# Peptides against a protein of PDB entry 4JHK, part 43

Target 1, 212 residues: chain A of PDB entry 4JHK
Amino acid sequence: EDYKIQSFDLETQKLLKTALKDPGSVDLEKVSSVIVDQSLKDQVFSREAGRICYTIVQAEAKQTNGSVFRRNLLNRLQQEFKAREETRKRSTQEWVCLVSFICNIFDYLKVNNMPMVALVHPVYDCLFRLAQSDALKNEEEVDCLVLQLHRIGDQLEKMNVQLMDELFNLLRDGFLLQEDLSSMGRLLLLEILEFRAGGWKLSDTAQKYYYS

## One batch from the design tools (peptide)

Design b1_p26_1_s3 (made by RFdiffusion4, then SolubleMPNN)
Fold by OpenDDE base, seed 4:
Structure b1_p26_1_s3 (fold): chain B 212 residues (1-212), chain A 26 residues (1-26)
Amino acid sequence: as target 1 above (212 residues)
Amino acid sequence: MEAEKEEEELKKALEELEKELKEAEE
């Protein structure tokens, strides 16, 4: 399988490949840190990080019945989440990568085939931050927001419909009332409003766009 | 069961963190 790890140096690639096949032979804390670090600076990797993490979790469970990787991963995620405002101030790119990463973890890292309840509020908090007026004026943040909602919005709504309603109230207000939205930002907001109203169902065209 | 326990512990920790962050924003 292709895990999109070409952005790492060869030594790190080897580390990750070993973690995927034989997690007991590597420092899984280090592996988790490497994955988080790269997810914060590489948007391509951040989109695939959830799948990589899921595979490592499965491999460790099968090999040793352990959960060291998951624990370390989530601990690091919590640290980054705590510092999310500082990250946003430092780099919009890193901020949207962080949001993408946490959403991908939510999407792929299931417990008994269900989303981790512990991640629901952190995910919503990130999305709510993207839905604030100061973020909606930034097209990069709007793009991130809409992309994540396309990918995991239906799952999130099932976990907490009240929060989703509140989130979309902000999005509707932004679409209708905020004056400094970009043209693309406004179009994206309209599209996601319609997407939810349609029951989170993707058209063939949208499917290709959001999952390419 | 162990996974669920770990998830619950994380949930509590994250909820506390979220509370702290919310209070700081007010």
Scores: peptide ipSAE 0.031, ipTM 0.575, DockQ to the pose 0.065
Fold by OpenDDE base, seed 2:
Structure b1_p26_1_s3 (fold): chain B 212 residues (1-212), chain A 26 residues (1-26)
Amino acid sequence: as target 1 above (212 residues)
Amino acid sequence: MEAEKEEEELKKALEELEKELKEAEE
């Protein structure tokens, strides 16, 4: 399986690859820290980090029946989530990376083949924040919002349809009423509104765009 | 089972956070 870890130096790449195959031979706390840190500054990696994390969790469970990596990962995730407003204030880029990472963890880090219930509200909280007027005017935040909804919207809705309805009410209002949306932002909102209305289904072309 | 335990602990912690945030917004 191919993992997108090109943003790391060669030594760190080796560390991650070893963690994926032989987690007992590396410092899993360090590995978790490296993954989170990189996810906060690299959108490409943050989008794929969940798959890497899940693989490491599985590998550790199979090898040692341990959960050191998951524990450290979730602890760090919790810390970053708690500080999300400060992160947004400091850097929009880091903020959208954080959201992407949290959503990706939700998508991949499943328990008993189901999304972690504990992450449902945190994910929605992030998406609701992106749906506020002050965020919708920022194309980078709109990009993030729409991307995450494309990736995990159907799963999130299954977990809590009421929150999804509320979220999309905000998106509809933003699309219709907010004056300072970018042209692309407005198009993206329209697209995601229609995407949900269509049952979260993508065309083959759209599939390639969002998941290539 | 271990994963469920971690999930439950995180859930509790996040619920407390949500409560704190709600109170701060009021």
Scores: peptide ipSAE 0.032, ipTM 0.597, DockQ to the pose 0.061
Fold by OpenDDE base, seed 3:
Structure b1_p26_1_s3 (fold): chain B 212 residues (1-212), chain A 26 residues (1-26)
Amino acid sequence: as target 1 above (212 residues)
Amino acid sequence: MEAEKEEEELKKALEELEKELKEAEE
C-alpha cells in the first residue's frame, strides 16, 4: 500500500518504513510523535495517518506481541484532544488537521474490526465545535467538517444516532439562519444535509472527489 | 485484549475531560 509519506525528509521516511516492516528495531515512541506532529501540520498526511498507524500496530503485534506504539499514540491523542481549544485559537490549520487526524484514527484504528468506542465522543465533540456559529463562518473549518462527515458520518451515526441528529440540527440552523457564511460554506452545508438524508450514499463522481 | 485495555483507559480519561467541561459550563 501507498502510505503517502512524501512530506517527510528522507531520514524520517526511512524511519517510518522501518517501523512498518520491523517495528521492533526502532523507537516506537519517537515514531508516534513524528506521526502526530506531522498530522498537525499537513492535512494530506493527516487524512492518511490512521492507515499507517493501524499498519504499525498490526506489525508490532505480529512481531513482538507489543503495543508500545499504540499506547504512545493514544496518549498523545489524549493530550492533543485536551488542548483542542488552545490549538484552535493558535492556528485554524492545526485545528482542522487535528480533527482530521482524530477522525482518521477513528476510521482505521479498529478493535476487533469495530471502531473504538472511546473515540466516539471525542470525534463528536470536534464536529460539534466545527458546527458552532464562530466556526461555520470560517470556510476552512466548514471544509473540514463536511469532509469528515463524508468519510466517517455513516459509521458515527451507527455508534450514536442521537448525537448525529443533534449535530445536523446545528448544521441546518447554520444553513438557514446564519448570515455570515461564505457562498461555498453554504453550498457545502446544503450538500451534507442532503447527503445524510440520502443515506450517506455518494455518486461515483462524489466518491472520487472525497476519497481521491 | 491489550487494544481493549488501552481503549478503556482512554475512555476513562476522556470521560473525566467531559466531566470537567460540563462543570466549567455550569
Scores: peptide ipSAE 0.034, ipTM 0.592, DockQ to the pose 0.060
Fold by OpenDDE base, seed 5:
Structure b1_p26_1_s3 (fold): chain B 212 residues (1-212), chain A 26 residues (1-26)
Amino acid sequence: as target 1 above (212 residues)
Amino acid sequence: MEAEKEEEELKKALEELEKELKEAEE
């Protein structure tokens, strides 16, 4: 299986590869920290981090029946989530990377094949923040919002349809009423509105745009 | 206030999860 870890230096890549195959031989706290740190810097990696984390979790469970990695990862996630407003103020890039990371963790780190209930509200909280007017005028934040909804929107809706309705009310209002949206931002909002209305099914064009 | 609520809920949930995971390792 190919893991997108090209953004790391060679030594760190080796560390991650070892963690994926033999988690008991590495410091899993360090590994989790490295993954989170890089996820905050690189959005491409951030959106793939969930898959990597899942694999490490499974590998550790299989090898030692342990959960050290997941515990450390979630602890770090909690810390970053708590500081999300400060992160947003400091760097929009880091903020959208954080959201992407949290959403992908939600997507991949399931418990008994179910999403972690504890992450539902935090994920929605992040998405609601992205749906505020000050964020919707920022194309980078709109990109992030729409991307996450494409990837996990259907799952989130199953967890809480009321919150999803409220979220999309904000998106609709933004699309219709907000004047300082970028042209691309407006297009993205329209697309995601249509996406949900269509039952969270992608067109061929949308599939290529978001997943190619 | 809502953000604080969510933070607290997450904290509690993750702490409980951590406890459960730790117990499973013992």
Scores: peptide ipSAE 0.079, ipTM 0.681, DockQ to the pose 0.107

Design b1_p26_2 (made by RFdiffusion4)
Fold by OpenDDE base, seed 5:
Structure b1_p26_2 (fold): chain B 212 residues (1-212), chain A 26 residues (1-26)
Amino acid sequence: as target 1 above (212 residues)
Amino acid sequence: STTATETSTTTSNTSAQTSVENTWNS
C-alpha cells in the first residue's frame, strides 16, 4: 500500500513506516509534527495526509488502545488554525494546504461513522474565509474551496445546513457580483453551485477536472 | 488533476470523541 510519503527523506520515511505498523516504537508527537509540517509545504501530501493519519490512529488503537498521535495531531492543528490569518498573509500556498489538511482530517478521522463534531466549525470557518472577496479573486484559493466542498460538502451540510446555506449565499454573491474573479474561478464557483443544487453529485465537467 | 479522498471510519467510542473535543477546545 502506498501512503505517498516519497516527499520525505529516507530517514523520515522510515519513521513514518514504523509509525504505520508499530506506533508504540516511535515518538508519536514527532510523527504528528512531521506530518503537519509537510502538509503545510506540500499540497499533494496535504490532500493525502488524512489517510496516513487514520492508519496511524488505527494502529495505535489496536496496539495500545492509545490516542497519543491523534491528541498531538489535533493540538497542532488547533495551533495552526488559530494562526490561519497570519499563515494566509505569509503564504497562500501554506494557507490552502492548511485548509486542505484540516478538511482531509475531517474526512478520514470519523468516530462511529460520524465526522468529529469538534472539527465542524473550524472547517466551516476556513471555508467561509475562502469565500470572502479577497480570497475569491485568487484562483488557488477558489480551487481549494471548491475541491473541499466536492470532497466533504455533503458531510458538512448534514452537520449544519444553516452554515452551508450561508456559505453558498456568499459563493453565489461572489459569482454574480464580484468583478475581479478569474475566468476559471468564476467557472469553478458556478460548477460548485450546480454541484450542491444537484445533490452533491459530480457533473461530467467535474469528473474530468478531478479525475482526469 | 486532483483526486477525491476516500472516506474512512474509526472504531472510536463516545469517550474517544469527547477526548477529541476537549483537545480542540483546550
Scores: peptide ipSAE 0.032, ipTM 0.689, DockQ to the pose 0.239
Fold by OpenDDE base, seed 1:
Structure b1_p26_2 (fold): chain B 212 residues (1-212), chain A 26 residues (1-26)
Amino acid sequence: as target 1 above (212 residues)
Amino acid sequence: STTATETSTTTSNTSAQTSVENTWNS
């Protein structure tokens, strides 16, 4: 299986490849740190990182019946989550990378083929933060919000429909009432409202309208 | 206006961080 790790230096690539195949032979704390650090810099990598993390978790469980990697990963993620407001103030890009990474970990890092319950509220907290008026006026944050809802919205709703209803109330109100949305931001909000209303699916007509 | 209360925390009666602490470190 091919993993997109070309952004790392050769030594780190070797480390990651070894972690994927023989996790017991490497420092899994270091591996987790490397993955998190890169995910905070590259939003595109975040999705791949989720897949990589899942593979390492499965490999370690199978090889040593261990969970060192997952524990270290989640501990680091918890630290970043705690500092999310500081991160947002420092860099919108780092903030949306953090949200993207958390959401992708939620998406990929299943426990017994189920989402990690522990991540549900942290994910919603991130999405609710993106749904605030000060964030909705920033197209980069709206892009992130809508992208994550496209990816994991259906899963999140299954975990807590009440929170999803509350979130979409904010999005609806933002669409209807907030005056300083960008044209694209408003379009994206409308699209995601329709996306959920359609059972987390887009019609062919809607797909062409919003993305052609 | 039917605008929901603005907040950065969605966890009711318990902070999201507390929930994470209970499970992520176990």
Scores: peptide ipSAE 0.028, ipTM 0.598, DockQ to the pose 0.109
Fold by OpenDDE base, seed 4:
Structure b1_p26_2 (fold): chain B 212 residues (1-212), chain A 26 residues (1-26)
Amino acid sequence: as target 1 above (212 residues)
Amino acid sequence: STTATETSTTTSNTSAQTSVENTWNS
């Protein structure tokens, strides 16, 4: 299987490729660091990163029954999560990349073929932060919020429907009551409200309306 | 509404999940 790692230098590409095939032969802490660093820069890569991480986790488990990579990955994620407000203040782009990465890890990195329960609250915390008034006014943050809900909303709801209800109460209130939303932001909120109402999919009518 | 927390704690009866939780909560 091919992975999109062309953005890395050749040495790093080799490192990643080796980690994917023979994780025991590389420094998995370094590998995790490289993946996280790039994911914090490139939101598109963060999706690929989730897949890469899952593959490395599985490869290590099969090879040595180890979890060094996952441990290092999650430790780094925890550090970034704890510093999320500072990150947001410094760079909205880095902040949305962080959220995207955490959500993608949640999406791809399963434990016993199930979502990691330990990531549920962190993911919701990120989404709730994006749902605050100061974030909803920023289209980049709304884009991130809506994108993540499109990707993992159904899974998150299965993990905790009460939190999802609370989150969407905020989104509804933002849509209806917040005055400083961009036109696109408001449209995105409406779309995601309808998306959930439709069982985390768009009706044919809505599909035509929003994307045709 | 719910405010974001710095850390989360979850109790699980599965060994695999417990390991992950310990990692996250460390």
Scores: peptide ipSAE 0.030, ipTM 0.657, DockQ to the pose 0.226
Fold by OpenDDE base, seed 2:
Formats: sequence, C-alpha cells, structure tokens
Structure b1_p26_2 (fold): chain B 212 residues (1-212), chain A 26 residues (1-26)
Amino acid sequence: as target 1 above (212 residues)
Amino acid sequence: STTATETSTTTSNTSAQTSVENTWNS
C-alpha cells in the first residue's frame, strides 16, 4: 500500500515505513507521537493518518498480538482532547486539525466492525463545540464540522441518535437564527441539514468530492 | 474513496477498548 508520508523528513519516513511493516522493531510511542503531531499541523495528513494508524494497529496485532501503538495513540489523543479549548484559543487551524484527526480515528479504527464506543462521546463533544455560536461564525470551523458530518455522520448517528438530534437542532438554530454566519457558512449548514434529512446519502458527485 | 476498516479481533484489542472507555468516559 502507498501512504502519503512525503511531508515528513526522510528519517521519519523510514520510521513510519518500518512501523507499517515491522512494528515490533520500532518505538511505537514515538511513532504515535509523530503521527499525532503532524495531524495537528496538516489536515490533509490528518485524513491519511487514520489509514496509517489502522495499518500499524493491524500489523502489530498480527505480529505480536499487541496493542502498544493504539494505546499510545489514544493516550496522546486524549491529552489533546482534554486541552481542546486551549488549542482552539491558540489556533483555530490546530483545533480543526484535532477534530479531524479524532474523527478520522473514529472512522478507521473499528473494533469487530464497529466504531470504538470510547470515541463516540469525544467525537460528539468536538462536534458540539463546533456547533456553538462562537464557532459557527468561523467559516473554518464550519467547514470542519460539515466535513466530518459528511464522512462519519451516519456512523455517529447509529451510535447515538439522541446526540445527533441535539447537534442538528443546534445547527438548524444556527442556520435560522444566527446573524453573523458567513454566506458560505450558512450554505454549508443548509447543505448538511439536507444531507442528514436525506438519510446521509451522497450523490455520485458528492461521493467523489468527499471520498476521493 | 474512504473505506472503514476493522481492527484485528484479539484479546488485546478488547482489553484496549475497555481501558480507553474507562479513561475517556471518567
């Protein structure tokens, strides 16, 4: 498999490649840290990181029946999650990268073909934060919110429909009542409202856009 | 395209899930 790791230096690329094939021969804590660090800086990589993480998890499980990588990954992720408000205050970009990363991990790291239950509430917490009035006025946060809902909304709803209803109540109210939304933000909210109402079904064009 | 993936079904996998649940939901 080809993984998009060209953004790393050559030494780190080698480390990641080794982790993907022979996880027992590398420091998996370091690997997890590197992946998280880059995911917080690059939203494009954040998407790829889910796939990379899954592969490493599978490789380690197959090789040693271990879960060192996943434990370290989730521990680091939890640390970042706990500090999410500070991150948001410091950098909107890092905040949306964090959300994207958490959502991508939720999307890829399935357990017995099911999402990790432990990640459901953290994901919703992030999305609810993005759905607050102070976040909805920021187009970058709206972009992130809508993107994640397009990608994992149906899965999240299956895990907790009540939270999804509450979330979309906020989005509806934002769309209808909030005055300081950008034009694009308002359009994105409308789009996602309609998307869910349509059963989370993507058109062929939308499928290509969101899952290319 | 985005493809959902499944982790290996192992005892360690189940244990990790439980541990994470305790930490994230506490």
Scores: peptide ipSAE 0.033, ipTM 0.703, DockQ to the pose 0.158; fails the geometry check

Design b1_p26_2_s1 (made by RFdiffusion4, then SolubleMPNN; from b1_p26_2, 21 letters changed)
Fold by OpenDDE base, seed 1:
Structure b1_p26_2_s1 (fold): chain B 212 residues (1-212), chain A 26 residues (1-26)
Amino acid sequence: as target 1 above (212 residues)
Amino acid sequence: MEEEEKEKEEEENKRAQEEELKWFNS
């Protein structure tokens, strides 16, 4: 499989490719650190990082029955999650990259083909933060919020419908009552409200737009 | 009072979330 790792230098690309095929031959702590660092800087990569991580986890499990990569990845994720408010204050771009990364990990990094239960509330916490009025006025944050809900909204709802209802109450109120939304932001909120109301289903072409 | 209670609940929820992540990684 081809992975979107062109943003890395050639040596790092080789490191990642080796980790994907022969994880026992590389420093998996270093690999996890590099993936997280890049995910915080590159939104395109942050959307793909979960798939890469899942492949490395599976490869290590198969090769050595180990979990060194997953352990290091999740430790770093915890650190970044704890610092999420500071990250948001420092850089909106880094913040939305962090959210995208966490959501992507939730989407792809399955354990026994099941979502990581421990990530459910952290993911919701990030989405609720994006649904606050100060975030909804920022088109970049609205775009991130809507994108994640398109990708993992149905999965999250299955895990906790009460939190999803609460989240969408905020989005509805934002759409109807908040005056300082951009035109695009308002359109995005309307679209996501209708998307959930329609049972989280889009056409194949629309899905490709959000998943490509 | 309601706002303070909501803030406390949010903080407690955040702490619980962090603990869950730590627990899962252990």
Scores: peptide ipSAE 0.043, ipTM 0.515, DockQ to the pose 0.070
Fold by OpenDDE base, seed 5:
Structure b1_p26_2_s1 (fold): chain B 212 residues (1-212), chain A 26 residues (1-26)
Amino acid sequence: as target 1 above (212 residues)
Amino acid sequence: MEEEEKEKEEEENKRAQEEELKWFNS
C-alpha cells in the first residue's frame, strides 16, 4: 500500500516505512511523535495519518500483541487536545490540523473492528468549538468543520445522536442569526445542514469534492 | 453464550480505551 509521506525527509520516510512493516524494530514513541508533529503542520498528511496509524497499530498487534504505538499516540493526542485553545490562539492552521487529525484517528483507528468510544466526546468537543460564533466567522474553521462532518458525521451520529442534534442547533443558529459569516461560510453551513437532513448521503459531485 | 461473551469483550475494550484516554475529560 502507498502512504502519502513525501513531506518527510528521507530518513523519516524510512523510519515510517519500517514502522509500517516491522514496528518492533523502531522506536514507536519517536514514530508517534513524528506523526503527530507533522499532522499539526501538514493538512494533507493529517488526512492520511489515521490510515498510517491504523496500519502501525495492526502491525504491532500482529507482531508482538503490543500496543506501545497506540498508547504513545493517544497520550500525545490527549496533550494536544488539552492545549487546544492555546493552539487555536497561536495558529488557526495548527488548530484545524489538530481537529482533522483527531477526526481522522476516530475514522480509521479501530479496536477489534470497532470505533474508539473514548474518542467520541473529544471529537464532538472539537466540532462544538468550531461551531461557536467566533470560529464560524473564520472560513478556515468552517471548512474544517464541514469537511469533518462530511467524512465522519454519520459515524458520530450513530455514537451519540443527542450531541449531533445539539451541534446542528448551533450550526442552524449560526447560519440564520450570525451576521459576520463569509459568503462561502454561509454556503458551507447550508450545505452541511442539508447534507444531514438528506441522511448523510453525498451526490457524485459532492463525493468527488470531499474525497478526491 | 457467544453473545454474552461478545458483550463482555466489548465492555472490556471500552474500559481499556477509556483508561487509555483518561486525560481527554480532565
Scores: peptide ipSAE 0.062, ipTM 0.667, DockQ to the pose 0.350
Fold by OpenDDE base, seed 3:
Structure b1_p26_2_s1 (fold): chain B 212 residues (1-212), chain A 26 residues (1-26)
Amino acid sequence: as target 1 above (212 residues)
Amino acid sequence: MEEEEKEKEEEENKRAQEEELKWFNS
């Protein structure tokens, strides 16, 4: 598979390529740190990062029956999650990158073809934070929220429908009652409300936008 | 038997994940 790692320097690209093929020959802690650091800066890369992480996890399990990479990755992710409010205050961009990365890890990093149950509540916590009134007024946060719900909303609902109902109650209230939403923010909220009501089914054009 | 083994493995994986990621109350 072709992984989009051209944004890294040549040495780091070699490191990542080696980790994908022969994870036992590299410092997997360093690899995990590099992936997380880049994912916190580039929301587009965070999606690719999910696939890369899954591949490394599978390669390590097959090669050495180890889980060093996954452990280091999730430990770093937990640290970033704990500091999420500080991150949000410092940089909205870094915050939405963090949310995107957590959601993409949930989407791609499966154990025995199942979602990581341990990530369900952290993902919902991030989405609930984006659904607060102080976040809904920020178009960048609304974009992030809606994008993640398009990508993993159906999976999350299967894990906990009650939390999804509560989340969408907040989104509905924001759409109906909040006065300081941007025009685009309001449209995005309406669209996602209708999307869920329609059973999480996208048109062909929307499918291309969110999943290509 | 296969389904029971799968369910057991899923539960074990769940517990292992919960032990690894203690951020539910954060």
Scores: peptide ipSAE 0.032, ipTM 0.614, DockQ to the pose 0.284
Fold by OpenDDE base, seed 2:
Structure b1_p26_2_s1 (fold): chain B 212 residues (1-212), chain A 26 residues (1-26)
Amino acid sequence: as target 1 above (212 residues)
Amino acid sequence: MEEEEKEKEEEENKRAQEEELKWFNS
């Protein structure tokens, strides 16, 4: 499998490649830190980061039955999550990267082939924040919200349908009642409302768009 | 694997996740 790590310098790329194959030979705390740092500034990488993290977790478990990487990764993720409002105030881009990263970790990082139940509420908290009126007026935040719901909405609904209903009530109200939405924002909200109503099924074309 | 053993494993896995991510549940 090819991993999109071209944004890193050559030394860091080598470190990541080694972590993927022989995690016991590298500093897994450093690896986790590098992945989180890059995921917070690069949305393209934040999407791939979940897959990379899962591979490292599986490799470490197989090699040493250890969980050093996952522990360090999740500890850093918890810190960033706690500071999410400060991040949002500082940079919308960093905020949407954080949300994307958390959602991708939820999507890819399985434990015993199961979703991490402990990430369900944090993911919903991020999506609910994006669904507030002050966020819905920002097209970048709406784009992030819709993108994540396309990727993991069906999985999240299976974990907690009540929270998903509440989330979509906010999206519906935003679409119908909020006056300061952009034209594109309104279109994106309408599309995601219809997407859930259709049973979270993507067309081949839509799948290519959201997963390219 | 019996359904009861699977349920037990799922519960143990859930508890382990909650402990690891205690800051998210606080």
Scores: peptide ipSAE 0.036, ipTM 0.638, DockQ to the pose 0.372

